# Designs tried in a protein design run: peptides against a protein of PDB entry 6GMG. Part 308

Target 1, 331 residues: chain A of PDB entry 6GMG
Amino acid sequence: DSDDRVTPPAEPLDRMPDPYRPSYGRAETVVNNYIRKWQQVYSHRDGRKQQMTEEQREWLSYGCVGVTWVNSGQYPTNRLAFASFDEDRFKNELKNGRPRSGETRAEFEGRVAKESFDEEKGFQRAREVASVMNRALENAHDESAYLDNLKKELANGNDALRNEDARSPFYSALRNTPSFKERNGGNHDPSRMKAVIYSKHFWSGQDRSSSADKRKYGDPDAFRPAPGTGLVDMSRDRNIPRSPTSPGEGFVNFDYGWFGAQTEADADKTVWTHGNHYHAPNGSLGAMHVYESKFRNWSEGYSDFDRGAYVITFIPKSWNTAPDKVKQGWP

## One batch from the design tools (peptide; made by RFdiffusion4, then SolubleMPNN)

Design b2_p24_6_s3 (from b2_p24_6, 13 letters changed)
Fold by OpenDDE base, seed 2:
Structure b2_p24_6_s3 (fold): chain B 331 residues (1-331), chain A 24 residues (1-24)
Amino acid sequence: as target 1 above (331 residues)
Amino acid sequence: SAEENARRAELINRAGQEAEEAAK
């Protein structure tokens, strides 16, 4: 029961982490040891190490979303999400492809749709947009200046995002970031903020009014990126898991991976930090574990999910939760 | 395996729902 969740205890600020262990191409450790690493590497505010607060430890204790939560400073809203979908591939495969032996038509269509998403291109699009945003932030001391800079940058690149409405999540994301408004955060100064990226894996077939087949095998038309912009409408994502196809089968509602603001140009070398489940050291689930995965391992996902989105949010530059370089594991 | 998926589903679903409620 959710009642078994426990907030991990505080770790001494100067306590060094124990070595991580390899697990299926990932570096793995228990949550308490991740807190130790976090305090040594990511906790810095204005260049000074900080002990993870009780509130932050509580956020972290919620599992995969907790890792993104503690590093971004807010619960993921997923409003500014990007993906890449190959429409031509999808149409061609539906037209010329055939269901596998034992595969239903709905299962075939769902699989083809899933395979038509390009995780690497989706990630690259998010990185591209984050870079544009960071340039717009750099010398902007108020929101108006930021928005003007952003529009200019987009115009220079002939980016379709320049045509988005002023109320679009793209333009409103900064003003809707709590840390932007905080005195010790951005203090309403865009130049004190930077864009960061996390990823969410989820199920497309969440519409309860749709067919059972879509809930079981995916909705081929759901959560596609808009042409030109790559924006995904996440408003219909209600954290509903895939429906079981057989008795006893169950699926997870979502997975979150933290990327931050790594500058590694090779996507395959980027590190993604995520958790397994909520921390229940005395419960049936056991202690929470934290994973650091390379992009290949992260983007592969699980059969529980047929969508991957790459989301942009903002953190203060004074935070070190999104460093330029992330090292996998410890040491 | 179906068993592994079931265990994972139970683990993450509870955490996710609780997290959403806690974040509201």
Scores: peptide ipSAE 0.054, ipTM 0.757, DockQ to the pose 0.616; fails the geometry check
Fold by OpenDDE base, seed 4:
Structure b2_p24_6_s3 (fold): chain B 331 residues (1-331), chain A 24 residues (1-24)
Amino acid sequence: as target 1 above (331 residues)
Amino acid sequence: SAEENARRAELINRAGQEAEEAAK
């Protein structure tokens, strides 16, 4: 129910942000103030600051996904997703571990599966792949050249992604990016594009035909990365939240965090930008807030979610929504 | 945890499906 959603008003281009406030190790501000920061820091097209358009403000107003939407230029498709799963840990814990007091078998298995994902390794895999893609993009002036470069890079690294089908999201992601085709974007020139990363948290137990236990406690077998590639099949992610375990309990469907193309080598120092909910200043939810979190705060997630994926998409190099360095908060 | 619950309460994203529909 988003009937009370409101598009934030325009902010003057020269208006400086108010200071962010600390919130649980994060920097927090109201959405209008984020728009001010965005215009000062991230709005640049070809080196020129831009006022956030009404369309962009509308996208942003949708909450956490809105932050990724406005910065990536498109609604997240989540097709090129990566994660890391420790199968040995999972098997060992299932075999040798025991349910906690009061924990059902299904709850135990779901928890063990969740704990077998390594968010840091998943993020690192996405960064590695993004780097390979960026090298392939750098001197490619058509899609064919990009694909050839990509295959060469993968072969040189003996990367299992080289064996992916030509129709795989891995190879089709660029051509399916709207900004790649735009005249003022990529203009069909791969060398004008760069790979960027965002993250999605979601629930594994989304299969309506599965057991109630899987919907309540997670599906241990769902949304695992493929061995060697780290690719996650996201086709079954339909934004279905975790099922309540008790009357009156409710869970959120997803969370999105924007990373972009930061060059900080230390994962713990990277900044992730995300929102809390859709903007409803006159509704029960209130105004939307935007958070800038360090990786630790982002990757911790919530009990609403048992999966995290790191997704690669593309933006024009002329956009400044994914700078090399992101500063947390303001000033 | 209490902290997690507080964070969750502040970070509830309920407009996901509507956003997807709006993006189509």
Scores: peptide ipSAE 0.124, ipTM 0.815, DockQ to the pose 0.341; fails the geometry check
Fold by OpenDDE base, seed 1:
Structure b2_p24_6_s3 (fold): chain B 331 residues (1-331), chain A 24 residues (1-24)
Amino acid sequence: as target 1 above (331 residues)
Amino acid sequence: SAEENARRAELINRAGQEAEEAAK
């Protein structure tokens, strides 16, 4: 029951974390211990460690989205999302492939669509775009200068994003970031901001007017990236979970993973931070746990989800929630 | 609401446990 959610207590600023527990290639710890690590490693503003505030602890307590929330400074809006879909693979498998034993046609089509997404290429596209945006931010002291720089960078690379409308999430993302407008954040200076990345896993079959088969097994045509840009229209994502295929079966509505701004070139070596559920130490769910996973572990996802999007947002450069290097676990 | 959406994240642990069991 969601009513059992509790905000974790404050941790002393100088309290060191306990060792993380290794679990199937991931590092795991309880939320209170993650707060300790966060204060030692990620809390820095203008080079000074900060105690996690009550507000930040409350955000964190909401579970899988909480890690992304506390590190990005805002609840995920998911407007600037990227993915990669292999249309040729999809068409070929539909034509030449066969349903597995006991698999319905709808199950087969949903599975083939899921398998036609390339998580690594989707992540690479987001990193490429974030890099372009960071170059555009570097010497821009107002939004107009940022937008001009961005257009020039896109033109130089012959990137299809140059054709996006000025009102698109791509061009409006910075101005719509609360921390950009904050005095202690960007203070309306683009050069004080940097692009960061997180990922969302969700279900494609969310349309209530669609067939029951699409809700149960996925909608093969939903949430595909636009050709050339890789942009995903997330407007139809309403956090609706997969429909049960059998009595008593239940699925989760979403999962979130925080990457930030790691510079590791090998995608397989990047670290993704995420949570399991909301913090309910006195409830049936128990305490919230935080995981630090390698890309392989994160990108595999769960059967609850058939889509993965990589989302760009912005944080102040003065925050250390998105360092160049992330170490898995503790110490 | 953001709060309502966050509350529904409780079942991810179940999916994670199933994945871990499958990996054993």
Scores: peptide ipSAE 0.043, ipTM 0.633, DockQ to the pose 0.044
Fold by OpenDDE base, seed 5:
Structure b2_p24_6_s3 (fold): chain B 331 residues (1-331), chain A 24 residues (1-24)
Amino acid sequence: as target 1 above (331 residues)
Amino acid sequence: SAEENARRAELINRAGQEAEEAAK
């Protein structure tokens, strides 16, 4: 019950975090301690530490989405999403593979589709695009200049994104970012913004008009990236969880992980920050915990999900919520 | 929903248990 959600109390600005605890390859801490770390490391505006505001603490308290929310400055819209799908592998496995013992045809197809996604390549594509966007942003002082730069960069790289419609989320993402328009944010100056990345895990079988099998085992055709661009149409993602396959079984609707703008070239060494559930210290769920995971732990996901998207959004360069280097845990 | 969040917490716990078992 969302009624049990509590906003974590304010933490003194100068309070240092307690050590994180190792947890199965992750660094784990309670939300209050993450706030302390956040204030020391990520809170900086124009180089000055800030206490996490009540609004930010409230956003954070919503759990897995809360980490992305507080660091991006907005609730995830997921409009500019990327993935990588091996179509040849998918077709080959469907043709030449066979269901496992006890596996239905629908379950087989859903599994094969899931396995045909490459999380690492999807992440790399998002990083590539974010890099192109950042180059386009650097010396652009209005949106028109940004768009022109972006088109030039894409043309030089022979990137299929150059063929996207002007109304595409790819071109409209910046203008639709609230912090871009804020006086203390971008102030409509693209050069004050930078591209950042987060990830969402979700279920493919969300179409209520589709077969029950697709809702239970996945829709092999849903949420595939467009060839060449890697863009995923997220318009049909309605946060509908996987349907139970047996009595008493239940699945979660989504997971979110924050990457930001780390410059670590090795994907396996990148750190992803995420939460478990909304903060309910006096409720049945208990206190919210925050995890800092390596890419391997994050990208593994859960059986609740058969899709992973890597989403680009923008934040002001004056924010330190997406530093070039993220250290796992504390100290 | 509260139920979804509870399931999420359980999933994290399961993953942890599996990892612990695999490390044994």
Scores: peptide ipSAE 0.044, ipTM 0.642, DockQ to the pose 0.038; fails the geometry check

Design b2_p24_6_s4 (from b2_p24_6, 11 letters changed)
Fold by OpenDDE base, seed 3:
Structure b2_p24_6_s4 (fold): chain B 331 residues (1-331), chain A 24 residues (1-24)
Amino acid sequence: as target 1 above (331 residues)
Amino acid sequence: SAAENAAKAELINKANQEAEEKAA
């Protein structure tokens, strides 16, 4: 029960983490030990390490979303999301492929759609856009200057995002970021902000008015990126999990992975930080664990999900929650 | 693993709902 969630206790500011445990190519630790690492590595504001506040520890205690929440400074809104979908592969596989033995047509179509998403290309697109945004931010001291710079950058690259409406999540994302408006954050100065990336895994078959088959096996047409831009309309994502296909089967509603602003050019070497579940040390679920996964391990996801999106948000440059290099595990 | 998935399934839904309510 959600009633079993506990806020992890405060950790002394100078307490060093215990070693992480290897787990299927990931580094794993209990949430309290992650707090220790976070305080040593990611807590810095204006170059000074900070103890994780009670509020931040409470955010973190919510599990996978909590990791993204504490590092981004806000609950994920998922408005500026990117993905890559191979339409030709999808069409070809539907035409020439066949359902596996015992696989329904709906299950086959859902699987083929899932397999037609390219997580690496989706991530690359988000990184490309984040880079453009960061260039636009660098010398912009007001929102108007940022938007002008952004439009110029997009025009120079002949990017389809230049055609987005001024009210689109793409152009409105910065002004809608609470930390941008905070005196100790951006203070309405775009040059004090940077773009960061996280990922969300979720289920496509969330439409309650759709067929039961779509809810069970996925909606092949849902949450596809727009051609040219790569933007995914996330407005229909209501955190509804996959419907059970058999009695007693249950699925998780989402997973979140934090990337931040790593500069590692090789996608496979990037580190993604995520949690397993909310912190319930005295409950049936047990203590929350935090995982640091390589991209391959993150992008594989779970059977609970058939969509992955890479989302851009913003944090103050004074925060160290999104460093250029992330080391997996401890030490 | 199936065990990890099962543990993850029950926890994320309730925690997320509470998180959304708190963040709203």
Scores: peptide ipSAE 0.027, ipTM 0.639, DockQ to the pose 0.483; fails the geometry check
Fold by OpenDDE base, seed 2:
Structure b2_p24_6_s4 (fold): chain B 331 residues (1-331), chain A 24 residues (1-24)
Amino acid sequence: as target 1 above (331 residues)
Amino acid sequence: SAAENAAKAELINKANQEAEEKAA
């Protein structure tokens, strides 16, 4: 029960983490030990280590979303999301492919749609856009200057995002970031901010008015990226889990993975930080665990999800929650 | 295993729902 969630206790600022444990190619640790690592590595504000506050520990205690929450400084809004979808592959497989033995037509179509997404290309698109945004943020001391720089960068790259409306999530993302407006954050100065990336896994079949088959096996047409831009309309994502296909089956509503602003060019070497469940040390679920996964392990996802989106948000450059280099595990 | 995935999925669901309610 949600009533079993506990906020992890404070950890001394100078307490070093215990070693992480291998778990299915990931580095795993208990949440309290992640707090220790976070304080040593990610807590820095203006170059000074900070103890994780009670509020931040509370955010973290919510599990997978908590990791992204504490590192981004806000609950994920998922407004600026990117993916890659191979429309030709999808159409060809639907036309020429056949359901597997025992697979329904709806299961087949849902699976084919899921397999038509390219997680690596989706991630690369988000990184490309984040890089453009970061260039636009540099030396921009007001929002107008940022937007002008952004338009110029997009024009130079012949990027379809240049045609987005001024009110789109793409252009409004910075001004809608709370930390941008904070005195100790961006202080309304774009040059004090940087773009960061996280990923969300979720279910496509969330439309309650749709067929039961779409809710059980996925909606092949839902949450596709727009051609040219790669933008995903996330407005229909209501955190509704996959519908059970058998009695007693249950699915999770989402998973979140934190990437930040790593500069590693090889996607397969990037590290994604995520949690398993809310912290319930005295409950049936037990203590929350934090995982640091390579891209392969993250992008594989779970059967609970048939969509992955790569989301851009912003944090102050003074925060160290998104360093250019992330090491998996401890030490 | 399917069982491990199901157990993990159920655990994440409860946590995520609570987080959403708090953030709303």
Scores: peptide ipSAE 0.028, ipTM 0.635, DockQ to the pose 0.485; fails the geometry check
Fold by OpenDDE base, seed 4:
Structure b2_p24_6_s4 (fold): chain B 331 residues (1-331), chain A 24 residues (1-24)
Amino acid sequence: as target 1 above (331 residues)
Amino acid sequence: SAAENAAKAELINKANQEAEEKAA
C-alpha cells in the first residue's frame, strides 16, 4: 500500500556511514545509511557538503526511482533514451530457433526479442552521446551556442543524431531540465551543466489494446531503438507492469539505476546505485535498501522486465551527485 | 503519480530477492 511510505529522518551532516554489506558482488545498506554516505560524498554544492533536505529525503523514499530522483534533481522523464538491438540476431533466431518445451510461440518471440538487446552496447552508445553533449556544453554560454556545437560535433562524427528534428528530445532535453534554469544551477548557461546517465528497466507489453500474449510475454516490436541513432521512443512507456501468466503472479512496473558521469572506461567496473522498494519501515515491505552494483549485476535485470534503456539527462557541474569516480560501498 | 510509484515499491522487493537467489 502506497500509504505505508515514510520519509526517512534527517541525518546529522557529520554522521559517518556504517559499513555497507557485501551481497553477491553488490554493496547494500539501509536507506538511512545511504543518506549518511550521500551527505559525505554526493551532497556537495559548490564544494560544500549539504544535509539532505526533507524534499530530497522524500524523493529518495520512493525506492529505485528515488535514488535517480535525488541525484538528478528531478523525477525521471525518460525522454532521451538509448538502447542497442541486434536485428539480424532477432530475425535469425526467429527463423532458425525453436520454442523450448512448454514455451508458447508468443513466449518464444518475446524471449528472443529480449535476448536481442545488448545492454553493454546500449550503455556505450549513451556514454558516447553524453560525451558529445559534454563537449558541446563546454564554453557554450547560451542554448543556441550549445545546439550549434552539438550539430558540429555530430557532423564531425557523421552521427545520425544530426538528422533529428529540432523538437526531438535529443535537442530539447537541456532546455527542459529544471536545474538548467535555476539561478543556483545552470542559470541558463549550458557550460555550467553536464550530461549524466541513468538506466530504466521496464516491460514492453504495455499496450492495453494489444493481445493478451504480448502483455504476458512481451511485445517483440515495442521499444526498439531507431537504426543509426539508438534512440528509443519512450512515449508509450506508462509504467505498466507485465501481466500475470498465472493466478497470484505479480510483476513490478520498473527499476532505475543511477550511473551519473563516471569516467571508468571499463563498463564492467562502473557502479550503479539503485533501491529495492519504497521506504516502509512500519509496513510489510520494511525499510528501503540501497544497492551499489557493478554493471553486470545491474544489467542482468529481472524477469519482470524485457527492456533496458540508458537515459541521458543533465545536472549542474556544481553538484557532486555524479562524480568521475564512484566507490562501491563504505569505506 | 505518487500512487503509481508506491505500487512499484512492493514488487521490486521480489525482483531483488530473485536476483539474490540466482546469485547464490
Scores: peptide ipSAE 0.026, ipTM 0.641, DockQ to the pose 0.048; fails the geometry check
Fold by OpenDDE base, seed 1:
Structure b2_p24_6_s4 (fold): chain B 331 residues (1-331), chain A 24 residues (1-24)
Amino acid sequence: as target 1 above (331 residues)
Amino acid sequence: SAAENAAKAELINKANQEAEEKAA
């Protein structure tokens, strides 16, 4: 029952966090303690610490999506998404591979498709594009200047994104960011904004008109990146979970992980922040926990999901929700 | 949904428990 969700109470601005619990390459804490860390480390606006507002605490209380929501300043729209898919591997495995013992043809095809996505290359593509965008934002004082810079950067790199339509999420993402228009945010000045990254895990077999096998085992053809650009059409993602394969089995609809704008070049050393579930301290689920995971722990995902996307959005440079360096846990 | 979040919580808890059992 979504009715058990509770907004975490306010934490004093100067309250220091308790130590995080280390767990298999992750650092874990309860949501209230994450609020304390967030206020000390990530809350800064124009260099000043801020108490997490009631609205921000409410956003955070929604669980995994709440972490991305509070740090990006908006509910994830997932419009500018990237992935990497190895078509040659997929074709070769389908042709030369065999189903495992007890594995159906549909299960085999779904698994091979899942395994043909490269999470590291998908993340690298998103970082590459974010870097190009950040260069285009630099010294651009209006949207037209930003778009001109972006086109020039793409042309110089011979990037296929230069051929995208002007209405594409790639070109429209900045203007569609609420914080870009805010007086205390971008104030319509692109040079006051920076590109940031988060990730979404979800299920490919979401088409209700498709076969039951695709809903249970995945749709091998769904949510593939476009060749050359790496863009994923997310328009068909409706937050529909995987269908049960056995009685009593249930799957989650999505997971979200926040990366921000870390400068660590080694993907394996990057830190991803995510939540387990909505905050229900008086309900059966219990209190929400927040995890800070290394890339390997994040990108592994769960059997609930067969797709991962890396999404670009924008935040004001005056926010400290996406610092260059993220320290895992506390102290 | 609440059911989806519940399922996620169980998966995370199981993963942590399995990891703890493997590390022990």
Scores: peptide ipSAE 0.028, ipTM 0.636, DockQ to the pose 0.039; fails the geometry check

